# Ledger of designs, part 6: peptides against a protein of PDB entry 1Y0J

Target 1, 39 residues: chain A of PDB entry 1Y0J
Amino acid sequence: EARECVNCGATATPLWRRDRTGHYLCNACGLYHKMNGQN

## One batch from the design tools (peptide; made by RFdiffusion4, then SolubleMPNN)

Design b1_p9_7_s1 (from b1_p9_7 with H4V D7E)
Fold by OpenDDE base, seed 3:
Structure b1_p9_7_s1 (fold): chain B 39 residues (1-39), chain A 9 residues (1-9)
Amino acid sequence: as target 1 above (39 residues)
Amino acid sequence: PPPVPVEFP
């Protein structure tokens, strides 16, 4: 299967995260969302 | 957002 970060399109990451609505985010984008409350 | 284990293709 091919998973992509919904924010940046990355297909590989050390740790997948999920946003408030369940969309997959790479580690970097997920942390950014969490810390800034936005993409 | 909570972390999720990497899913292997």
Scores: peptide ipSAE 0.075, ipTM 0.587, DockQ to the pose 0.044
Fold by OpenDDE base, seed 4:
Structure b1_p9_7_s1 (fold): chain B 39 residues (1-39), chain A 9 residues (1-9)
Amino acid sequence: as target 1 above (39 residues)
Amino acid sequence: PPPVPVEFP
């Protein structure tokens, strides 16, 4: 199965990020998570 | 609110 952002479900992004526990987030969700401490 | 998926060209 294709990689998915654990927050929004996107399967494509300019930059894959990861949360503190290693789950994949798209760039936008990763930045949101980083700035707010949560999805 | 958190972002939602966007289809890329």
Scores: peptide ipSAE 0.076, ipTM 0.589, DockQ to the pose 0.088
Fold by OpenDDE base, seed 2:
Structure b1_p9_7_s1 (fold): chain B 39 residues (1-39), chain A 9 residues (1-9)
Amino acid sequence: as target 1 above (39 residues)
Amino acid sequence: PPPVPVEFP
């Protein structure tokens, strides 16, 4: 079992982030969500 | 849109 970014499916990232509801996002997707408020 | 991490395509 491996952690996955709920947005892009990546299983590796320099920094795991979490969205407001606690779902895991890779660094890139997390930053995108933060900046744009969307997937 | 899902951005692709630079290090992890």
Scores: peptide ipSAE 0.077, ipTM 0.607, DockQ to the pose 0.096
Fold by OpenDDE base, seed 5:
Order: C-alpha cells, then sequence, then structure tokens
Structure b1_p9_7_s1 (fold): chain B 39 residues (1-39), chain A 9 residues (1-9)
C-alpha cells in the first residue's frame, strides 16, 4: 500500500505534491495542475 | 494533465 498519484497512478516521484483538497499528485501532474488549473 | 511522469518511462 504505497502512495500513488491520483491522476496518473505513479507510485514514485522526485517530489510529492498535494492539491487543495489534500490528494497526492506526482511532481509532473502537480505542476500541470498548478499551471493549468486542473489535471 | 500528463498521463505519466516523463522521468519514469
Amino acid sequence: as target 1 above (39 residues)
Amino acid sequence: PPPVPVEFP
């Protein structure tokens, strides 16, 4: 039961990010979400 | 959003 990105399912990333509601995102998905407002 | 991280092929 490892952490996984709620968008892409990745279980490894250089940096875990969290969205405004606390869901975990990998670095890449988190950056995209931040820049574009959604996954 | 990206489907997968580019750094993890």
Scores: peptide ipSAE 0.079, ipTM 0.609, DockQ to the pose 0.096; fails the geometry check

Design b1_p9_7_s2 (from b1_p9_7, 4 letters changed)
Fold by OpenDDE base, seed 5:
Structure b1_p9_7_s2 (fold): chain B 39 residues (1-39), chain A 9 residues (1-9)
Amino acid sequence: as target 1 above (39 residues)
Amino acid sequence: RPPVPVEYP
């Protein structure tokens, strides 16, 4: 179905991001990953 | 993994 953030499950975001392994993250979770690592 | 952002329910 629709794309989901692999961290929080959000299905909508102002900007889809991808982690280093290619998984989709919402903007907020993606920014957190950038700042703190991919935990 | 990062926590669920506050802006999302």
Scores: peptide ipSAE 0.115, ipTM 0.637, DockQ to the pose 0.083; fails the geometry check
Fold by OpenDDE base, seed 2:
Structure b1_p9_7_s2 (fold): chain B 39 residues (1-39), chain A 9 residues (1-9)
Amino acid sequence: as target 1 above (39 residues)
Amino acid sequence: RPPVPVEYP
């Protein structure tokens, strides 16, 4: 099994995040989503 | 959105 960021497809990140619906995001995409409400 | 973050080319 391999996890990917649902936004950019990255498979490695310093910190995995989750959006409000539970989808996995890399650190950078997760921060963007948190700040702007979407990817 | 965004398509990719700057740290992930």
Scores: peptide ipSAE 0.115, ipTM 0.636, DockQ to the pose 0.106; fails the geometry check
Fold by OpenDDE base, seed 4:
Structure b1_p9_7_s2 (fold): chain B 39 residues (1-39), chain A 9 residues (1-9)
Amino acid sequence: as target 1 above (39 residues)
Amino acid sequence: RPPVPVEYP
C-alpha cells in the first residue's frame, strides 16, 4: 500500500522522483538513473 | 541497478 521505489524498495525518501515512464524512484535511485540512464 | 542506498534499506 505504501509507495515504494521500484528499484530499491525504499518506502521513504527526501524526494520522490519518477523515471521516464512514470515509475516512482527514491531520490538516490532517481539520481542514479538520471546520471547513468538505467537502474 | 545501483546498490540499495544506506539511507533507504
Scores: peptide ipSAE 0.120, ipTM 0.642, DockQ to the pose 0.066; fails the geometry check
Fold by OpenDDE base, seed 1:
Structure b1_p9_7_s2 (fold): chain B 39 residues (1-39), chain A 9 residues (1-9)
Amino acid sequence: as target 1 above (39 residues)
Amino acid sequence: RPPVPVEYP
């Protein structure tokens, strides 16, 4: 089963991240979430 | 939500 970023749908990323509730985010979306507090 | 980057990943 392919992992997907819950924000943008990307299936590949240099680094998988998770949001505060455990959802998988690609690196870019995870960093955005971290910097801005939300997707 | 951020937009999907064109060059990403």
Scores: peptide ipSAE 0.102, ipTM 0.635, DockQ to the pose 0.060; fails the geometry check

Design b1_p9_8_s1 (from b1_p9_8, 3 letters changed)
Fold by OpenDDE base, seed 5:
Structure b1_p9_8_s1 (fold): chain B 39 residues (1-39), chain A 9 residues (1-9)
Amino acid sequence: as target 1 above (39 residues)
Amino acid sequence: ADRRAEVYA
């Protein structure tokens, strides 16, 4: 099993991020989440 | 997140 961004489905990213509930996001989606408070 | 960050989308 490969890790996937829960938002966009990406399987590779320079930096894996996690939201407040622990779900994995790619760097780009994680930054979007951080800026907007939305997952 | 709703979408990939706009800069990279």
Scores: peptide ipSAE 0.084, ipTM 0.625, DockQ to the pose 0.182; fails the geometry check
Fold by OpenDDE base, seed 4:
Structure b1_p9_8_s1 (fold): chain B 39 residues (1-39), chain A 9 residues (1-9)
Amino acid sequence: as target 1 above (39 residues)
Amino acid sequence: ADRRAEVYA
């Protein structure tokens, strides 16, 4: 796949996450999004 | 906020 974090553009991460709408986020951005409710 | 990083890979 050509997965990419929709926030920072990273193409590799220890753990892929997804936001509430299903968009992929790298682990770091996903955690930030979860904690703050947005990118 | 807008989290940015040049490279995470």
Scores: peptide ipSAE 0.089, ipTM 0.595, DockQ to the pose 0.154; fails the geometry check
Fold by OpenDDE base, seed 3:
Structure b1_p9_8_s1 (fold): chain B 39 residues (1-39), chain A 9 residues (1-9)
Amino acid sequence: as target 1 above (39 residues)
Amino acid sequence: ADRRAEVYA
């Protein structure tokens, strides 16, 4: 899986998440987005 | 979000 977090560029994470538009986010960035409503 | 938490880097 040549996946990359669209926010920080990380290529590995304990859990891949997705934003509302379907773009992949690493766990940390995804949680931040969820908690704050934005990246 | 700014960046990934450094603990995951």
Scores: peptide ipSAE 0.089, ipTM 0.614, DockQ to the pose 0.147; fails the geometry check
Fold by OpenDDE base, seed 1:
Structure b1_p9_8_s1 (fold): chain B 39 residues (1-39), chain A 9 residues (1-9)
Amino acid sequence: as target 1 above (39 residues)
Amino acid sequence: ADRRAEVYA
């Protein structure tokens, strides 16, 4: 499958994360979301 | 997220 980060569109990441609603985020965007509370 | 973090953890 062609998974992509819902925030930045990246298709490669060392670790796929998910937001609270279950959307896939790359590691960097996921950490940003975690730290700031939103995308 | 407003922006993508520069470095992956």
Scores: peptide ipSAE 0.091, ipTM 0.632, DockQ to the pose 0.175; fails the geometry check

Design b1_p9_8_s2 (from b1_p9_8, 3 letters changed)
Fold by OpenDDE base, seed 2:
Structure b1_p9_8_s2 (fold): chain B 39 residues (1-39), chain A 9 residues (1-9)
Amino acid sequence: as target 1 above (39 residues)
Amino acid sequence: ADRTAEVYA
């Protein structure tokens, strides 16, 4: 499937994450958002 | 999805 991190555009990641609105984030960006609440 | 985790941003 063609999935991209809405923050950095990465198309591959060890673990996809999804925010409250359903947007997909790569693992790194998702963790960053979780910790900081921002892009 | 199988390899997906929820994030509370």
Scores: peptide ipSAE 0.431, ipTM 0.841, DockQ to the pose 0.060
Fold by OpenDDE base, seed 1:
Structure b1_p9_8_s2 (fold): chain B 39 residues (1-39), chain A 9 residues (1-9)
Amino acid sequence: as target 1 above (39 residues)
Amino acid sequence: ADRTAEVYA
């Protein structure tokens, strides 16, 4: 099973991020969430 | 994992 960004659905990223609930986010979405605290 | 980082450090 392939990993997918829970926000945008991307299956590839230079750096996977993981939110406080354990969900995987691509680098871009993870950084966005980190900075804004929401989608 | 090696290529995984926490969103909230």
Scores: peptide ipSAE 0.437, ipTM 0.841, DockQ to the pose 0.054
Fold by OpenDDE base, seed 5:
Formats: structure tokens, C-alpha cells, sequence
Structure b1_p9_8_s2 (fold): chain B 39 residues (1-39), chain A 9 residues (1-9)
């Protein structure tokens, strides 16, 4: 299976992150959400 | 997955 960041569509990242609803985010998008909230 | 971190941790 191919995993994709729900925010930017990236398929590769040094660390996958997961939001409270179970969606996958790449490291960069996950950190952005963590620091600033939604998209 | 094994190498996954929570966003709101």
C-alpha cells in the first residue's frame, strides 16, 4: 500500500505523524499542525 | 505503524 500525507500528498517522510482522527501527515505537515493548528 | 508519532502529543 502507498501512504500519503493528507495535507500535501507526500508519499515519503522521515517520520509519519498521525492526527487525532487517524489521518497520516508527513513530518513537516505534522509539525506545522502541532505548532499552528489546522492547515 | 511502528515509526509514527502523534501530532497533538
Amino acid sequence: as target 1 above (39 residues)
Amino acid sequence: ADRTAEVYA
Scores: peptide ipSAE 0.439, ipTM 0.841, DockQ to the pose 0.056
Fold by OpenDDE base, seed 3:
Structure b1_p9_8_s2 (fold): chain B 39 residues (1-39), chain A 9 residues (1-9)
Amino acid sequence: as target 1 above (39 residues)
Amino acid sequence: ADRTAEVYA
């Protein structure tokens, strides 16, 4: 399937991350959310 | 889900 980061739309990443609601985030956006809690 | 990490883990 075509997975996309719900924040930036990236379709490829070294490591997919998942937020509290189960949405997929690319590594970069996931780390950003982890550190800042927002987009 | 195999190569997935939780944001708040």
Scores: peptide ipSAE 0.423, ipTM 0.836, DockQ to the pose 0.056

Design b1_p9_8_s3 (from b1_p9_8, 4 letters changed)
Fold by OpenDDE base, seed 2:
Structure b1_p9_8_s3 (fold): chain B 39 residues (1-39), chain A 9 residues (1-9)
Amino acid sequence: as target 1 above (39 residues)
Amino acid sequence: MDRSAEVYA
């Protein structure tokens, strides 16, 4: 079992992030959410 | 509203 970004499905990232509800996001998606409030 | 993600690594 591998961790997956809940947004893009990536299984590898230089830095895992987590949203307010605890879901995992890759670094890119996490930053995008932070900056834009969008997927 | 922006939704920020915390670092978890």
Scores: peptide ipSAE 0.119, ipTM 0.634, DockQ to the pose 0.059
Fold by OpenDDE base, seed 3:
Structure b1_p9_8_s3 (fold): chain B 39 residues (1-39), chain A 9 residues (1-9)
Amino acid sequence: as target 1 above (39 residues)
Amino acid sequence: MDRSAEVYA
C-alpha cells in the first residue's frame, strides 16, 4: 500500500496514526497535533 | 486534522 501522511506527505513512519476523520498521519504529525492543537 | 489520533501500526 502507498500510504501518505495527510499533513507532511511522509510515506514512511515507525507508527501510523489516524485522525477522527479517518485520515492517516505519520507518528510525528499525529503527536504534534495531539500535543499542540491544530495546524 | 483532528485531536487524539488513533494508532494503527
Scores: peptide ipSAE 0.114, ipTM 0.640, DockQ to the pose 0.064
Fold by OpenDDE base, seed 4:
Structure b1_p9_8_s3 (fold): chain B 39 residues (1-39), chain A 9 residues (1-9)
Amino acid sequence: as target 1 above (39 residues)
Amino acid sequence: MDRSAEVYA
């Protein structure tokens, strides 16, 4: 299996995050999503 | 990466 950030498509990140519905985000996109409520 | 290190955004 290859995990990918649903926002930017990155396959590697120092910390995987998930949005409220369980979709995976890389650390950067997850933080952006958290701060801005969007991805 | 560490697949075991998952947190909610």
Scores: peptide ipSAE 0.106, ipTM 0.651, DockQ to the pose 0.055
Fold by OpenDDE base, seed 5:
Structure b1_p9_8_s3 (fold): chain B 39 residues (1-39), chain A 9 residues (1-9)
Amino acid sequence: as target 1 above (39 residues)
Amino acid sequence: MDRSAEVYA
């Protein structure tokens, strides 16, 4: 499977996250969205 | 673990 962060395009991350609409984010982008609502 | 998280393996 080839997964990509919908925000930065990263294809590898220590932990995949998902936003409220179900889109995949790398750990870093996911944390930014969760904590700040920012990319 | 955050419920939105998924271990990358």
Scores: peptide ipSAE 0.097, ipTM 0.633, DockQ to the pose 0.042

Design b1_p9_8_s4 (from b1_p9_8, 5 letters changed)
Fold by OpenDDE base, seed 2:
Structure b1_p9_8_s4 (fold): chain B 39 residues (1-39), chain A 9 residues (1-9)
Amino acid sequence: as target 1 above (39 residues)
Amino acid sequence: PDKREEVYA
């Protein structure tokens, strides 16, 4: 059991983020989602 | 975003 980005599947990232529904995203995917409203 | 390769995350 390991955390993974729900978008790209990464299991390691400098900073875990979450989308608006609480799903975990890696830093890069999370920043994009925050800026654009979608993965 | 479009799915990224794990190597770049």
Scores: peptide ipSAE 0.146, ipTM 0.549, DockQ to the pose 0.185; fails the geometry check
Fold by OpenDDE base, seed 1:
Structure b1_p9_8_s4 (fold): chain B 39 residues (1-39), chain A 9 residues (1-9)
Amino acid sequence: as target 1 above (39 residues)
Amino acid sequence: PDKREEVYA
Protein backbone atom coordinates (compact mmCIF):
# COMPACT_ATOMS: atom_id res chain seq x y z
CA GLU B 1 0.00 0.00 0.00
CA ALA B 2 2.85 2.38 0.76
CA ARG B 3 4.13 4.43 -2.15
CA GLU B 4 7.18 3.01 -3.89
CA CYS B 5 9.58 4.29 -6.50
CA VAL B 6 8.67 2.35 -9.64
CA ASN B 7 12.36 2.00 -10.48
CA CYS B 8 14.22 1.13 -7.28
CA GLY B 9 11.40 0.31 -4.88
CA ALA B 10 12.36 2.94 -2.32
CA THR B 11 9.51 3.84 0.01
CA ALA B 12 11.05 7.00 1.45
CA THR B 13 12.55 9.99 -0.31
CA PRO B 14 12.94 13.69 0.42
CA LEU B 15 10.89 14.46 -2.69
CA TRP B 16 8.56 12.29 -4.74
CA ARG B 17 8.85 12.89 -8.46
CA ARG B 18 7.01 11.56 -11.47
CA ASP B 19 8.29 10.32 -14.79
CA ARG B 20 6.82 11.55 -18.05
CA THR B 21 4.13 8.88 -17.86
CA GLY B 22 3.10 9.94 -14.37
CA HIS B 23 4.58 7.08 -12.37
CA TYR B 24 6.19 7.83 -9.03
CA LEU B 25 9.96 7.95 -8.72
CA CYS B 26 12.11 8.78 -5.73
CA ASN B 27 14.10 11.98 -5.95
CA ALA B 28 17.29 10.34 -7.19
CA CYS B 29 15.65 8.14 -9.80
CA GLY B 30 13.46 11.01 -10.93
CA LEU B 31 16.39 13.34 -11.44
CA TYR B 32 18.27 10.71 -13.39
CA HIS B 33 15.24 10.02 -15.54
CA LYS B 34 14.76 13.71 -16.21
CA MET B 35 18.36 14.15 -17.30
CA ASN B 36 18.77 10.96 -19.30
CA GLY B 37 15.31 10.07 -20.56
CA GLN B 38 15.40 6.64 -18.95
CA ASN B 39 15.57 5.07 -15.47
CA PRO A 1 19.02 4.39 -13.94
CA ASP A 2 20.22 0.84 -13.87
CA LYS A 3 18.87 -0.99 -10.87
CA ARG A 4 21.29 -1.83 -8.08
CA GLU A 5 21.18 -3.19 -4.57
CA GLU A 6 21.55 0.13 -2.81
CA VAL A 7 18.46 2.29 -2.65
CA TYR A 8 18.14 5.36 -4.83
CA ALA A 9 16.69 8.02 -2.56
Scores: peptide ipSAE 0.147, ipTM 0.551, DockQ to the pose 0.111; fails the geometry check
Fold by OpenDDE base, seed 3:
Structure b1_p9_8_s4 (fold): chain B 39 residues (1-39), chain A 9 residues (1-9)
Amino acid sequence: as target 1 above (39 residues)
Amino acid sequence: PDKREEVYA
């Protein structure tokens, strides 16, 4: 079972990030979430 | 971000 971004479903990313509750996000989704407070 | 078919990263 491969890791995937909980927002966009990506299974590969240059850097895995996590949201405020610990769910894995790809780099792009994670940066957006950090800046905007939402996916 | 709003979900879409394309991969974001």
Scores: peptide ipSAE 0.158, ipTM 0.564, DockQ to the pose 0.169; fails the geometry check
Fold by OpenDDE base, seed 5:
Structure b1_p9_8_s4 (fold): chain B 39 residues (1-39), chain A 9 residues (1-9)
Amino acid sequence: as target 1 above (39 residues)
Amino acid sequence: PDKREEVYA
């Protein structure tokens, strides 16, 4: 199944992350979200 | 973050 970052639309990333509500984020978006509390 | 593929993808 093809996965996409719900924020930037990336389909490839070194590490898939999930936000606090379970949405998939690429590594970069996920780290930003974790650090700043928002995408 | 703001949606910017060049930075976040």
Scores: peptide ipSAE 0.177, ipTM 0.573, DockQ to the pose 0.165; fails the geometry check

## One batch from the design tools (peptide; made by RFdiffusion4, then SolubleMPNN)

Design b1_p10_1_s1 (from b1_p10_1, 4 letters changed)
Fold by OpenDDE base, seed 1:
Structure b1_p10_1_s1 (fold): chain B 39 residues (1-39), chain A 10 residues (1-10)
Amino acid sequence: as target 1 above (39 residues)
Amino acid sequence: SIPYKPENLA
């Protein structure tokens, strides 16, 4: 099984992040979510 | 919960 960003569906990223609930986000989506509080 | 999925976040 391949990991995917739960937001954008990306399967590769320089750094996997996780949202507040523990779902995987790619680096970009994770940073966006962090900075804006939500996607 | 799962974040909303905009098609163009990254």
Scores: peptide ipSAE 0.124, ipTM 0.681, DockQ to the pose 0.111
Fold by OpenDDE base, seed 4:
Structure b1_p10_1_s1 (fold): chain B 39 residues (1-39), chain A 10 residues (1-10)
Amino acid sequence: as target 1 above (39 residues)
Amino acid sequence: SIPYKPENLA
């Protein structure tokens, strides 16, 4: 199965990121999460 | 944790 961003569901991204608990995020969602710091 | 889903990214 293909990797999927846990936030937006994207299956492709220029750069996969991970949150502090190890969940995969696309680049855009990872940057958003980093900048805002909270759910 | 799984982040909030903003309207711009969904």
Scores: peptide ipSAE 0.120, ipTM 0.685, DockQ to the pose 0.122
Fold by OpenDDE base, seed 5:
Structure b1_p10_1_s1 (fold): chain B 39 residues (1-39), chain A 10 residues (1-10)
Amino acid sequence: as target 1 above (39 residues)
Amino acid sequence: SIPYKPENLA
């Protein structure tokens, strides 16, 4: 099945990111978590 | 697919 961002549910992104536990995040959500020290 | 995880909500 198509991958989904675990935060916002997006199914498409210019760059898939992963948090520390391996969950997929879209680029925007990944950057947000990175900036806030959560991933 | 990777499911939505509420604990990751920003």
Scores: peptide ipSAE 0.112, ipTM 0.660, DockQ to the pose 0.166
Fold by OpenDDE base, seed 2:
Structure b1_p10_1_s1 (fold): chain B 39 residues (1-39), chain A 10 residues (1-10)
Amino acid sequence: as target 1 above (39 residues)
Amino acid sequence: SIPYKPENLA
């Protein structure tokens, strides 16, 4: 089993992030979500 | 919840 970013589907990232409801995001999508409030 | 949206690739 491999983790996937729920926004872009990436399976590898320098740092896995989680949104406020616990969904896994790659670093890039996580930062985008943090800045904009949504993916 | 966050929907899977390939077009939102950051």
Scores: peptide ipSAE 0.126, ipTM 0.679, DockQ to the pose 0.154

Design b1_p10_1_s2 (from b1_p10_1, 5 letters changed)
Fold by OpenDDE base, seed 4:
Structure b1_p10_1_s2 (fold): chain B 39 residues (1-39), chain A 10 residues (1-10)
Amino acid sequence: as target 1 above (39 residues)
Amino acid sequence: SIDYKPENLA
């Protein structure tokens, strides 16, 4: 099955992350969210 | 394999 980052739509990442409501983020978007609290 | 982490553990 294919997974997508809910922020950028990427389907591949070295590390999948999840936001506070359980949505999947790629590593880069997850780190951005962590630092800024926003998309 | 792919690892998974919640944002709070980033």
Scores: peptide ipSAE 0.134, ipTM 0.662, DockQ to the pose 0.056
Fold by OpenDDE base, seed 5:
Structure b1_p10_1_s2 (fold): chain B 39 residues (1-39), chain A 10 residues (1-10)
Amino acid sequence: as target 1 above (39 residues)
Amino acid sequence: SIDYKPENLA
């Protein structure tokens, strides 16, 4: 479906993640956000 | 298909 990472704008990723407030992040941005508290 | 995962799950 049409979805994009709210941080980098990527529209494809092997694993979609969501931040604490439900925004969609690609796998890479989501992992960074999780580990560091920000994208 | 694409899988979904919450931020805080390992």
Scores: peptide ipSAE 0.113, ipTM 0.634, DockQ to the pose 0.056
Fold by OpenDDE base, seed 3:
Structure b1_p10_1_s2 (fold): chain B 39 residues (1-39), chain A 10 residues (1-10)
Amino acid sequence: as target 1 above (39 residues)
Amino acid sequence: SIDYKPENLA
């Protein structure tokens, strides 16, 4: 399988996250989105 | 190992 962060395009991360619509985010982008409300 | 979590879970 090939997974990619929908925000930064990273293909590897220690923890994959998913937004409320099911899109994959790397850990960093997911946390940024959570804290700031947007990527 | 890759872990998965919803974006709103710290």
Scores: peptide ipSAE 0.107, ipTM 0.632, DockQ to the pose 0.056
Fold by OpenDDE base, seed 1:
Structure b1_p10_1_s2 (fold): chain B 39 residues (1-39), chain A 10 residues (1-10)
Amino acid sequence: as target 1 above (39 residues)
Amino acid sequence: SIDYKPENLA
Protein backbone atom coordinates (compact mmCIF):
# COMPACT_ATOMS: atom_id res chain seq x y z
CA GLU B 1 0.00 0.00 0.00
CA ALA B 2 1.06 3.57 -0.69
CA ARG B 3 1.36 5.85 2.32
CA GLU B 4 2.49 9.39 3.04
CA CYS B 5 3.30 11.20 6.25
CA VAL B 6 0.44 13.66 6.79
CA ASN B 7 2.91 16.21 8.16
CA CYS B 8 5.88 16.19 5.76
CA GLY B 9 4.70 14.03 2.85
CA ALA B 10 7.47 11.46 3.21
CA THR B 11 6.64 8.14 1.55
CA ALA B 12 9.30 6.05 3.29
CA THR B 13 10.35 5.74 6.91
CA PRO B 14 11.94 3.08 9.10
CA LEU B 15 8.89 3.23 11.38
CA TRP B 16 5.37 4.47 10.71
CA ARG B 17 3.63 6.20 13.59
CA ARG B 18 0.08 7.47 14.06
CA ASP B 19 -1.23 10.63 15.67
CA ARG B 20 -4.09 10.71 18.18
CA THR B 21 -6.66 10.77 15.36
CA GLY B 22 -5.06 7.82 13.58
CA HIS B 23 -3.33 9.66 10.74
CA TYR B 24 0.05 8.34 9.65
CA LEU B 25 3.30 10.12 10.47
CA CYS B 26 6.84 9.18 9.56
CA ASN B 27 9.10 8.30 12.47
CA ALA B 28 10.71 11.74 12.61
CA CYS B 29 7.43 13.66 12.58
CA GLY B 30 5.86 11.31 15.10
CA LEU B 31 8.75 11.82 17.48
CA TYR B 32 8.62 15.58 16.92
CA HIS B 33 4.94 15.58 17.85
CA LYS B 34 5.67 13.46 20.90
CA MET B 35 8.39 15.81 22.10
CA ASN B 36 6.68 19.12 21.30
CA GLY B 37 2.95 18.36 21.21
CA GLN B 38 2.65 19.83 17.70
CA ASN B 39 4.47 20.03 14.39
CA SER A 1 7.31 -5.31 6.42
CA ILE A 2 6.23 -2.10 8.13
CA ASP A 3 6.35 -1.55 11.89
CA TYR A 4 3.72 0.73 13.44
CA LYS A 5 3.72 2.75 16.65
CA PRO A 6 1.52 5.52 17.99
CA GLU A 7 3.16 8.94 18.02
CA ASN A 8 3.53 8.91 21.79
CA LEU A 9 5.70 5.78 21.92
CA ALA A 10 9.48 5.94 21.70
Scores: peptide ipSAE 0.152, ipTM 0.673, DockQ to the pose 0.056

Design b1_p10_1_s3 (from b1_p10_1, 5 letters changed)
Fold by OpenDDE base, seed 4:
Structure b1_p10_1_s3 (fold): chain B 39 residues (1-39), chain A 10 residues (1-10)
Amino acid sequence: as target 1 above (39 residues)
Amino acid sequence: AIDYKPENLA
């Protein structure tokens, strides 16, 4: 199965990230999470 | 800028 961003459901991204508890985020959602502390 | 630290990468 394909990896999915836990925030937006995207299955493709220029860079996969992870939040502080290990959940996968696409680059855009990961950057948003980093800046705001949440998805 | 994009953070490329290992702990933030898949």
Scores: peptide ipSAE 0.073, ipTM 0.587, DockQ to the pose 0.083
Fold by OpenDDE base, seed 1:
Structure b1_p10_1_s3 (fold): chain B 39 residues (1-39), chain A 10 residues (1-10)
Amino acid sequence: as target 1 above (39 residues)
Amino acid sequence: AIDYKPENLA
């Protein structure tokens, strides 16, 4: 199974990140989440 | 979830 960003659905990213609960986020969404404090 | 369109999709 292919990994997907739980926010945008992207299946490819330069760096996989994870939210506070451990769900995978692409790099961009992860950074956005970090900056804004929520997903 | 936030409606955010990352560059990864472009």
Scores: peptide ipSAE 0.099, ipTM 0.607, DockQ to the pose 0.109
Fold by OpenDDE base, seed 3:
Formats: structure tokens, sequence, C-alpha cells
Structure b1_p10_1_s3 (fold): chain B 39 residues (1-39), chain A 10 residues (1-10)
């Protein structure tokens, strides 16, 4: 199985994050989402 | 190693 960022589709990241509903985000997209309120 | 965090712990 492979995990991918629900925003950008990346399959590798130094740090996987999750949004409040449990979706996986790469580090970059997770930080962007947190800071801006959306991907 | 790959670490996992919820977004609110960023």
Amino acid sequence: as target 1 above (39 residues)
Amino acid sequence: AIDYKPENLA
C-alpha cells in the first residue's frame, strides 16, 4: 500500500500530517493548510 | 524515519 497527500498527491515527505478529519497531508501541504485555513 | 503528526501539532 502507498500513502499520498490528499492535496498534492505526494507519496513521500519527511513528516506526515493529518487534518482534523483524518486526511493525510505531506508536511508542506499540512503547514500551508494550518496557516491559511485551506489547501 | 517518517514521523506522523496531526496538523494542530505542527
Scores: peptide ipSAE 0.099, ipTM 0.620, DockQ to the pose 0.056
Fold by OpenDDE base, seed 5:
Structure b1_p10_1_s3 (fold): chain B 39 residues (1-39), chain A 10 residues (1-10)
Amino acid sequence: as target 1 above (39 residues)
Amino acid sequence: AIDYKPENLA
């Protein structure tokens, strides 16, 4: 099964990130989460 | 593939 961003559902990204709980996020969503504390 | 870097963890 393909990995998906838990926030937006994207299955492809230049850089997979993870939130503080370990959920996978695409680069964009991960950056937003990192900077703002939320997806 | 995962381009894992500690600083990328949100």
Scores: peptide ipSAE 0.075, ipTM 0.573, DockQ to the pose 0.058

Design b1_p10_1_s4 (from b1_p10_1, 4 letters changed)
Fold by OpenDDE base, seed 1:
Structure b1_p10_1_s4 (fold): chain B 39 residues (1-39), chain A 10 residues (1-10)
Amino acid sequence: as target 1 above (39 residues)
Amino acid sequence: SIPYRPENLA
């Protein structure tokens, strides 16, 4: 199985990130979440 | 947890 961003479903990203509770996010979604506190 | 929501793309 392949990893996917829990927000947008992307399966490829230059950098996998994780939110505050450990969910995997692609780089873009992770940065957005970091800046805004939510998706 | 974060729900799967493509419409909420960054």
Scores: peptide ipSAE 0.159, ipTM 0.705, DockQ to the pose 0.156
Fold by OpenDDE base, seed 2:
Structure b1_p10_1_s4 (fold): chain B 39 residues (1-39), chain A 10 residues (1-10)
Amino acid sequence: as target 1 above (39 residues)
Amino acid sequence: SIPYRPENLA
């Protein structure tokens, strides 16, 4: 199994996050999504 | 800004 950020495609991150519908995001994209409401 | 790949959003 391999995971990738649905926004930027990164395959490694110090912390995996998930958006409100369950999609995996890297830490940076997850924080961006939280602040802006979208990727 | 942050890269965006709409093809991976469900």
Scores: peptide ipSAE 0.149, ipTM 0.686, DockQ to the pose 0.290
Fold by OpenDDE base, seed 4:
Structure b1_p10_1_s4 (fold): chain B 39 residues (1-39), chain A 10 residues (1-10)
Amino acid sequence: as target 1 above (39 residues)
Amino acid sequence: SIPYRPENLA
C-alpha cells in the first residue's frame, strides 16, 4: 500500500492507527495523538 | 520524541 504516517512520515510500523478523521498514523504517533489529542 | 505537525491535528 506504501502507506505513510501523516505526522512523522514513517512507512513501517508494528501497528497502523488512524486519527479521528481517518488519517494514517504509525503506532507511536497514534499513541501520542491518543494520549494528547494532537499529533 | 514524536514530531508535532499542527496541520495533521485531526
Scores: peptide ipSAE 0.128, ipTM 0.686, DockQ to the pose 0.170
Fold by OpenDDE base, seed 3:
Structure b1_p10_1_s4 (fold): chain B 39 residues (1-39), chain A 10 residues (1-10)
Amino acid sequence: as target 1 above (39 residues)
Amino acid sequence: SIPYRPENLA
């Protein structure tokens, strides 16, 4: 199995991030989530 | 999947 961003489905990113509940996000989606605080 | 764009966050 391969890791996917739970938001956009990307399978590659310069940096994998995790939200506060442990879901994996690509760098871009993780930064957007952090900056805008949306769940 | 959707495009690699941060604004797609839903």
Scores: peptide ipSAE 0.156, ipTM 0.699, DockQ to the pose 0.073

